# Designs tried in a protein design run: peptides against a protein of PDB entry 5Z08. Part 149

Target 1, 168 residues: chain A of PDB entry 5Z08
Amino acid sequence: RQKDEWAKKTSSLMKQLDWFIGEHLGAMLAAEELGGPVVGELMEIDPDDLSAGFNAHGKLKKATSQPDLDRRQRRIDDIWGPQDEQGQAHKRKRGADEALAASAEMRDLIEQLMNKLVEAGGDNSATYVEIPRESAAARFLVRSKVAMFHPNDARRLRLVDFGRDLDD
Target 2, 222 residues: chain B of PDB entry 5Z08
Amino acid sequence: GLPRLIDAIEEASKIPAKRRQTPIKPTIEKLTTHLYTHGASPDSLLRLADLLTLRNHLDQASLAAITRNLYPSSTVSDEVVLRFIGALGHGQLKPTLALQALFLRWLVMVYHLLENPGVLGQVYGVLFDLLDTAAIRPQLCHLLALVTRRKHVRPFRIQAILTLSRQTGGDPNLTGLLRVFKNYYPEIIVGDATKGRASAFKHPDPQWRQHLDEIQQRRSEA

## One batch from the design tools (peptide; made by RFdiffusion4, then SolubleMPNN)

Design b2_p17_8_s1 (from b2_p17_8, 7 letters changed)
Fold by OpenDDE base, seed 4:
Structure b2_p17_8_s1 (fold): chain B 168 residues (1-168), chain C 222 residues (1-222), chain A 17 residues (1-17)
Amino acid sequence: as target 1 above (168 residues)
Amino acid sequence: as target 2 above (222 residues)
Amino acid sequence: MTDLEKTLRLMIEEILS
């Protein structure tokens, strides 16, 4: 009975988490992956200046002359750029697709991290997930203090133990 | 008791209205009457928050009625708050924007009963990013006005509100929120955006407040 | 830590609670 209630509660919370990822994180993670600002570190970027895109250092390009918008910058502009009518549908679609992909990556990573934590049965050494790359998702989890990299291997990530037994 | 009523509603919520053997309305009425009379315990609040925020087969009128009678008899936990916050925004799995507005209104009205008011400060960005949603903006601005601290008043947020204020033709709720920001940083140049009518963020329902106070007072005497 | 990071943390902590 308690386990069923826990499972129901956990399922509900997972749905909320899934929603949060999709609605609030996905686009920002996609922007970071595309060389945009770090998630939540939206510097004092005038939203209008977001249309100017980001330099290789994630800094807003000054609206100088129309430089050859790198493919990545076009994607960022497609995600965050001003709503021009016709060309924006494709841009929005691409931006939406990148946001969806980033959301999926974050969801998958969290799921893997949680599964490994459950499977490890208290063995911290067994809780590590191998990540193919240092993604915006992985970095965000670490910055959130939700996950930690292995001290000797940045390709291994584990969930932080919040001191709660999942079986209780 | 209240737990049994919640049990019955939870079970009914899993079944489409057309397939229910018994009408749920009488049970909802019993629940709302109980809530009005006694309020909800923290445990009951959590269960009700799940019923209100999760996609189920309850009708909008029932959900609204529960929300309007969601008097806490005690405190409101972070978990309950997070359920409501997690239900905000656009999406097929989310509650209607009308119901979300009721949730935000509820959070405003019970803000003083939060176990940890800081929890709303932690989700400040999530709330702030929803300001473009016109249907919930009035209640959202009110909640943000309560939650805003100096640490939340950042140049990018100031600019975002200014931009949105221009786009909305000077929504009085946004103007009100800008005034709250200006209270923390008087040097904020709000320009013409603050010259307009601002919301005073008055209590949404004085009668509801009075009734809540009566319920809360009974707890202190017990 | 940003508000989004804090939010995610709280949600995960709640799931694992």
Scores: peptide ipSAE 0.404, ipTM 0.422, DockQ to the pose 0.299; fails the geometry check
Fold by OpenDDE base, seed 2:
Structure b2_p17_8_s1 (fold): chain B 168 residues (1-168), chain C 222 residues (1-222), chain A 17 residues (1-17)
Amino acid sequence: as target 1 above (168 residues)
Amino acid sequence: as target 2 above (222 residues)
Amino acid sequence: MTDLEKTLRLMIEEILS
């Protein structure tokens, strides 16, 4: 009974977390991955703003001057093509796709981190997830004090122990 | 009596104003006078809630006048509450946002007369999801301030209201609701959003409250 | 910590609690 109530509660909370990631974090994570502002510096990234790309200072570029676009800006520009109506539609679609990809990455990372925590059975050494890269998602989790890197290996990430055994 | 007045208005509500044989305004005035003097019984409240919330041919001024005089003589049932909640939001079949604001104001003013205040807590999500609707936000925030319990203060709702507060340039009603949230979770860092002017959520109409109390007092003496 | 970071932390803490 308590496990079932916990499972139901956990399921509901996971759905809320999933919603939060999809509706609020995904676009901002995508923006950070694309060289935009750090998540939370720009609270509303309109997909249209994702389309404009970001300058070296993480500010939205106004559409005007073609300065020497670094590789990240080229990916943004490749996502964003010429500012014709078709280009804007393709830009919005690509921005949406990047937001979806970033959301999926965050969901997967959180799931892996939680699974490792459960599987470790209290062994902190077994709680680490191997991450292929330092992503916006990983950085966000660390800034949130939800996760921490291994002291000697920045490719290993674990959930912070919130002091409750999952079995209590 | 009140039932006969409601019958006449229900029948008139089925007919476009231009096709009515008799003007409805005198009957509306009789209804509002009766409501002001005696209030509405639970049965009458339900019928009036249907007239107010369902699409019909009554004019907005008449609907507003009924709502402004909708004094309960007794308690307010869950069914009546749910009629008003179901009338909120966007859609062609929904009442106007101006009328929805009056419904929310009414719910605030009669909150203490609800048979089951918990019914509003059960539909908390529905109410909360309407906060983006600017036209009803002031009254909605006031109602949510009354309804909010610890179980409703969830991280996603905290974030949603913070986001909306930023989008609105710090709406005082949202700031007021955030303060209510902070009362349940003092650790909520609302940043500069709580430093702004917050609504105090004072009673919307003290005269209406006084008159309601007089109507309710007559019931207790009967 | 930003409001988003705090929100995520609270959500995860609630899931793990």
Scores: peptide ipSAE 0.389, ipTM 0.466, DockQ to the pose 0.260
Fold by OpenDDE base, seed 5:
Structure b2_p17_8_s1 (fold): chain B 168 residues (1-168), chain C 222 residues (1-222), chain A 17 residues (1-17)
Amino acid sequence: as target 1 above (168 residues)
Amino acid sequence: as target 2 above (222 residues)
Amino acid sequence: MTDLEKTLRLMIEEILS
């Protein structure tokens, strides 16, 4: 009975987490990955704004042709083919796709972190997930104090054990 | 008696005002006078809730007058509550937002008479999702402040209030609701949003409350 | 810590508790 209530509660909370990631974090994570502001600095990033790209200061680039932006930003500009209706639709779609990809990455990372914590059975050394890169998702989890990097290896991320570590 | 007045209004509500043989206003005045004097029984409340929430040919002034005089003589059933909750939001078949605000105000004022206050907790999500509707937000926040329990205070709802508070320039009602949330989770950092003026969610109409108490006392003596 | 970061933390804490 208590296990069933816990399972139901956990399932509901996971759905809420998924919703939060999809509705609030995905676009902002995508913006950060695209060289936009750090997640939380711009609390309302319209997915349409993601398509406009960001300057080195994380501000929305007005469509000014400055040359030296890194290949990823050129890819954003190349995605911004001519401002015809089709080009705008493709941009909106691409912004939405980047937000979806960022949401999926965050969900997957959280799931891996939780699974490793459960599987480790109390062995902290076994709780680390190997991350292929420092993503906006990983950084956000660390800033949130939800996850922490291995002291000697920034490619290893673990979930903070809230039962043990919140007292420190 | 009250049932006969409701019968007459129900029949009149089916007919456009221009096609009625008799003006309904005198009957509505009799109804509101009766409600003010004696209150409404649970059965009468249900019938009146249907008249108020279902699309009919009654004018807005009449509906508002009935709502302002909707004193329960007894308890308020879950069914009555659910009629009013179902009438909230946007839609062609729904009451006007002005009337919805009166319904929410009524629910606040009769909250202590609900047979099962938990019914509002069950529809908490429906209420919460309407916070973006500015016209009903003040009364909605007040109702939510009464209904909110720890189980309702979820991170996504905290974030939703924070976002909406920013978008509204710090609506005092949202700030008030966020303070209620913080009572359950003190660790909620509301930042500058709570430094602003918050609604205290005082009783909307002290005179209405006093009159309700008088009606309720007469029932306990009978 | 931003409101979003705190929100995520609270969600994860509630899941793991």
Scores: peptide ipSAE 0.385, ipTM 0.483, DockQ to the pose 0.262
Fold by OpenDDE base, seed 1:
Structure b2_p17_8_s1 (fold): chain B 168 residues (1-168), chain C 222 residues (1-222), chain A 17 residues (1-17)
Amino acid sequence: as target 1 above (168 residues)
Amino acid sequence: as target 2 above (222 residues)
Amino acid sequence: MTDLEKTLRLMIEEILS
């Protein structure tokens, strides 16, 4: 009975989490991955300034006409660049696709982290997920104090123990 | 008791109305009557929040009736609050915007019973980002007016409300929220956006409040 | 922590609780 209630509760919460990721985080995570502002750091960025892209520090690049726009910068410009009427629909679609991809990455990472926590049965050493890269998703989880990196290996991430024994 | 009524409704909610052996309406009426008379315990509130927020086969009238009678007999947990917050916005799995408006109205009316009022402050951004949704904006602005603290009043949010106010032709609820912001930062130049009629964010239902107070008093005496 | 970060933390904490 308690397990069923927990399963129902967990399912409901997971749906809410999924929604939160999709509706609120995905686009911002995508922007951060593209060199935009850190998730939740709203820079007073004029949409027109967003078209200039972001530097490695998440600051708006001044519109330097450099022809060799890195593939990432093109994606930023595609998401945030000045949309001429015909370009707007395609840019919106690309932005939506990047947001969906970022949402999927976050969902997958959270799922893996939770699964490892359950599988470890209280062994903190076994709770680490190997991440292929330090993503905006991973950084967000760490900033949220939901996850932590292995002290010696930034490719290993685990959920923070919230001090509640997951009752088996 | 209330738990048994919830059990019956939970089971019925899994089955399409056309396939139910018994009509659910009598059970809903019993539930709403019980809620009106006794209120809902924290545990019952959580279960009811799940029934209200999760996609199921309950009809909109039943969901609305439950929401209108969702009197807490005690406090409202963070978990219950988060269920309702998680049900907001657009999406095929979300409750109707009409029901979401009722949830927001409920949160306004029970705000003083939250175990941790700070929980709404933690999800402030989520709530704020929904201001563009016209159908829930009145209740959302009211809730935000209660929740807003100095830490939430950021330049970008001020600008967002100003922009949305212009786009909506000066929605009185947005003007009301801007006035709340101005209380924390008097230097906010709201220009012509605040010259308009602002909502006073009065209690949505004085009768509901009175009845809630009666339910709450009975618990303090027990 | 941003409101979004706090929101996520609360949701995860609730799932794990």
Scores: peptide ipSAE 0.409, ipTM 0.442, DockQ to the pose 0.298

Design b2_p17_8_s2 (from b2_p17_8, 7 letters changed)
Fold by OpenDDE base, seed 1:
Structure b2_p17_8_s2 (fold): chain B 168 residues (1-168), chain C 222 residues (1-222), chain A 17 residues (1-17)
Amino acid sequence: as target 1 above (168 residues)
Amino acid sequence: as target 2 above (222 residues)
Amino acid sequence: MTDLEETLRLMIEEIMS
C-alpha cells in the first residue's frame, strides 16, 4: 500500500518534471546551446539585443555583421519568436526540434543522475555520471543546485543527495 | 450629425486653444452627448481614435471626455484597435499615461465587440512589454487576461511576470495574470507569487456596460 | 537562482524525498 502510494506519487511528480522540462526548459536550453542567453536571463534580452548575437561570454555583442551570429540569432528568433503562419512553420518546426532535443538531453541527464545515485547505495564516488560536454542542461542543473561537478573533473557530474542532507 | 461634429473638432484640433475663434468646449459637449445617445459608427470611431491618439491641440479634459463616451454603435475594427495600441508606451508624441489607461480600459470594455479579437493576440508582445509601466499596469493586465491564449504563455513571459511580481512586491494585477497563465498550464509552479491577493479583473464600469448594451440593442432592432 | 532554477530544484527534491 505505502509502496503503491509512493510509486503513484513519484510517477505523478515525474510527469510534472517531464512537463516542466518539455514546456519550459527545452526551448530555453536550446537557445543557450545555440549561443543564446543563459536560461532565465532571456528576460533581460531586448529583441533588438537578440539580433546583435552573443559574445563568447554570453553577453550581447554589438551588432557586428558576422553572418554566423545572425544565423544563431535567427534560430533563437525561430525558437522564441512569434509563431506566425507558413514560412514560420518550418522555422517553428526546427525550433521545436531543437527544443525537443534539449528536453530529451535534460531528461536523460536527470534520469542518469538519479539512477546513479540510487545504484551507488551511499557510495558518493559511484554517483558520478560522465558527461561528454558541459551542456546547457548540465549547467542549468548545477545553477539549480541540483547537481555538482566533480572538484577535479568537470566531465563528472553527480546529483545532490537531498535525502541524506536532511538526515544529517 | 456626428460627422459634422467630428469635422469641427478636427479643424479645431489643428489650432492652439489661444488662437481659436470659438471655444471648443461646446462642440465637445455636443459630441459627447451625441456619442452617449447614439454611439459611434465604425467610421466615426476611426476618426475619433485619430483625434485621441495623434498629437493635436485638444486639451486632456476633452480627450478624456470623448474616451469616456466612446460607445461603439456597431463593431470595433482592427484599425481602431491598432490606433489605440500604437498610442501606448513612453514618448513625447504619445498620449499621457492617464489617457493611455483610459484607452486600455476602453479596450477591455469593448473587447466583445471587436471584429477580430485575434488582432490583440498579434500585438500581444507589445502589450506584454509595457507591464513595467506602473501607471497603465492595472488595465494592461486586465486586457492581457482577456487576450491570453495558450500560444502566448511562454516560459520567458512566465519568468518575466514572476520577476516583475517580485520587483513590485506582488502586484495583485500581475498575480491575476499569472493565474490566467496557470489556467492554460496548471503545472506552472509559481511558488508563493500566486498565493497572494489576485485581481479578479471585474468589469471596470457596470453602468458603462449597461449603456453600451442599450446602444447595441438599438442597432439589432434597426 | 532564477525562479526556473528554484522550480527545478524543488521538483527534484520532492521526487528524491
Scores: peptide ipSAE 0.437, ipTM 0.420, DockQ to the pose 0.236
Fold by OpenDDE base, seed 3:
Structure b2_p17_8_s2 (fold): chain B 168 residues (1-168), chain C 222 residues (1-222), chain A 17 residues (1-17)
Amino acid sequence: as target 1 above (168 residues)
Amino acid sequence: as target 2 above (222 residues)
Amino acid sequence: MTDLEETLRLMIEEIMS
């Protein structure tokens, strides 16, 4: 009952969140996963610096090898490049599939984080979600100050408790 | 007639001002007077677009005067549009940024006379990538506001405008363009970037518009 | 923090409030 009322009251906001993830974040998250630019920093990051993944703290690693840059840049160009007609249809489909996958991953991760926070009942140790990998989605949530990694385990992520942190 | 005036200016444009036998200013004045009175045919527009966009020995004041009087008597072809678009950006062979701003303003004012408005949609990326150029940004944003369709509103472009808006301290023209984007995707949360003053993208020159309408009406009666 | 990150934060904050 309370979950249903919460779901109803938040339904409009959840729809907006779903739209935001699907229309804006998905493609950018996919680009980051493929070694593209960091979500939201497209204009500030040199493509050469983009070869560097984020560390467990959401910081850009130093770029090592040149050959991976060319493959990553091609993937970025496939996702974000001009829509030329025929031969790009398969590449576009792959890019679209990756964007959909990234959107789904972000949505699922947010849902798990919210659910764990609600279920924990104030026990911070029970609020952590186990993540299989450091994804672009996880990194974006951390950069957004929405989530935090466990200090000793980068496979554990928790939602920031906005209700408590505003009063401190 | 107009073709003979263009011929004389084309020939003069090949020669440095100091080496010309006769001053070109009187011929430019005759041209601008003719353009103001009668407008330019599609053929004349193409020739004038080449004079305005290609590197030659015409002075900036003359080029600006021609651009300010560049009233189409008919439609504007894709070829004419592409000449002006090709003249945008940085480079030694490009017109000055001041002249580029006049070209963009002209494209805004004649947008309704384009034979194929879709041509600007095809070069949308070229226009969009120039938004970082402060000198032409106001006119670029206005033109993009006219040209933007749902297919152009992509995540990377939304982010690019947001980033540039922050970097510029909330340029009203960028805020105006973001509002246009939001018309296609109302759910776009633009944060504080859209809370600021936005350009309304009003017609740049109402008197120019009125005069253009008078020239266009004369064609429909002929 | 980018505008996208701020947007996401505000949306989640509003949902969790």
Scores: peptide ipSAE 0.424, ipTM 0.407, DockQ to the pose 0.213
Fold by OpenDDE base, seed 2:
Structure b2_p17_8_s2 (fold): chain B 168 residues (1-168), chain C 222 residues (1-222), chain A 17 residues (1-17)
Amino acid sequence: as target 1 above (168 residues)
Amino acid sequence: as target 2 above (222 residues)
Amino acid sequence: MTDLEETLRLMIEEIMS
């Protein structure tokens, strides 16, 4: 019974996390990967802006940059509005694809981190995930104080054990 | 220039309309024309925000006309935002609810130009507590839909929206806001409140948006 | 921490708690 309630609660929370990643983080993570601003500096990144790319200073290149309001409003409109027509569709598609890829990377990384922590059974040495690169996703997790790098190896990332930090 | 027009309007705002030697309407028209053509700098925005939010002798039509042409040429400061937020609610010293609705609409339309969007999150409670005010609810729900983060989605606020939705017979704007909440917490049992029509929170004025973009583009070329 | 960073932390903390 408690396991089932925990499983249901965890499943619900995971769905929330997946939504948050997909709807809020993905585009910003993609922007950071493309040389844009650090996640959270620009709260509204339109997939169209991702397609425009960023200059050497991390500023959006002047494509016909739909204004940042257009991004959140579009996100609301994208949630509720009909998926509009063809030509903006390809640039939006590429930006959407990058945002989707970044979302998938973050989801996968979080899942691996959680699984390793559970499997380690309290052995901190076994909790590390090998990461191929320092991604925007990895950096975001570290800035969020959710994950930490191995002190001697920046390719190893572990989830912070929130249960132990309460007992110390 | 714009500063001189604002000076003239500020001085006129101190005097009752019946005691003014010169009609203010021509100066308001010059101001709104200038704003439409060039937008307002951060300094000018602050001065105009004070004119719009503080009690003075300007007529409602003039205040509405200024608000409808309040195009930022650059960013919108926290101070400007806070002037408009402070003007919300009930009270004899506050602007009319019709003007407050225009302010909220303006905040929605310039949200992307805020220097710190987080400032609205800090005053989230103030905004949320005004949801019972029917006259501003549509624009307020739209603004809250933009501002809402997980930290704002609390059980007491969920319950407040559900209760208010029942009391209003399922206001589409409240249903829309509740869907935004559900996006952060899919487990929110919205019951029948989400089965109704929800507002899509579309951009309030596409033409205003386009014109704002043109003004903002001119700044980036300078 | 940004609001997004804090949000993610709280979500993961709640999952792992």
Scores: peptide ipSAE 0.438, ipTM 0.432, DockQ to the pose 0.283
Fold by OpenDDE base, seed 5:
Structure b2_p17_8_s2 (fold): chain B 168 residues (1-168), chain C 222 residues (1-222), chain A 17 residues (1-17)
Amino acid sequence: as target 1 above (168 residues)
Amino acid sequence: as target 2 above (222 residues)
Amino acid sequence: MTDLEETLRLMIEEIMS
C-alpha cells in the first residue's frame, strides 16, 4: 500500500517535472545553447525568438546585419535561410525543434542522474553520470544545486543526495 | 414559503421572458426578501444553485440579485459547492464571468459554513487553472488563499503564478496568493514578484457577514 | 538562484524524498 502510494506520487511528480521542462525550460535551454542568455535571465523566450538568434551578449538580435556573427550564429542564420514566408515557417519549426531537443536532453540527463543515485546504494563513486559535454542542461542542474560535478572530472555529474545533505 | 417561491421561479426560468404570462420580477423580489430575512435551507440552496448555474431564461439582474442574497441558514453541502465550481470557466452553457465572480465571492463569504471544506481542496486544480481569466481572478485568488494547503503548493503551480504575475505586471491578487504559497515553503524564491503590493484578502462585504451571522444565530436559538 | 532553478530543485527534491 505505501509502496503503491509512493509509486503513484512519484509518477505524478515525474509528470509535473516533464511538464515543467517542456513548458518552461526547453526554450530557454535551447536559447542558451544557441548563444542566448543564461536560463532565467530571459524568463519568456518564445520559441519564435530562438529563430532570431542572439548577439555575443545574449541579447535578441534585432534583424540588423551586424557582420561579426560568430560561426555558430552564422550557422543559425544559414540554417534559418531567407526571411520569406517559407523561411519563417522553417525558422519557427526549427526553434520548436531546438526547444524539444533541449527538453529531451534535460529530461534524459535528470533520469540518468536519478537512476544512478538509486542504483549506487550509498556508494558515492557509483553515482556519477558521464556527460559528453557541458550542456546548458548540465549547467542549469548545477546552478539549481541539483547536481554536482566530480571535483577532479568535469565530465562526471552526480545528483545531490537531498536526504544526506539536508542534515549538514 | 421559500420552496413555493423557488417553484414559481423554476417554472418561469423554463420560459423566455417574452412568452411569460406574468412578470417574474415581483417573484424574484419576494424571493430575495425572504432570503435576506430567513436565509436558505440546504435543500433550498441546492435548488437555487441549480437556478444560478444552469442555463435558463432568467435575466442576469435577477441571477445577481439572488446571488447577493444567498444567505445560508445552516451549512453548505458539497453538492452546492460543486454546482458553483462546475459553473466556472468559459463556455456557451456556463454563466457569465460577472456572475461567476459573484459565485466565487459567495464561496469566500460562506467558506466557514461548508460541511466539508476539503471538497474545495479536491477541485483545487480546476480553480487554479482559471487564474488566467482576469474577470474572476480577484475572487479566485481569495478563494485559493483560503483553500491552499501544503499539498497544493507544487513547483509547477509556483512557476505558473510567477509566469502569470509577470504577464499581468504583478497583479496584487497573484502576489497575495504567492505569499500564501511561501507560508508553506519559505524557501520559495519569489524575487520581485512579492515585493509589490499584495492583496490582504479581506472579507469582501462586512455588512453581508454581519447579516449572515444574524441569520445563523437565529438557527442556533431554534 | 533564479525562480526556475529553485523550482527545479524543489521538484527533484520532492521526487527523491
Scores: peptide ipSAE 0.435, ipTM 0.447, DockQ to the pose 0.261

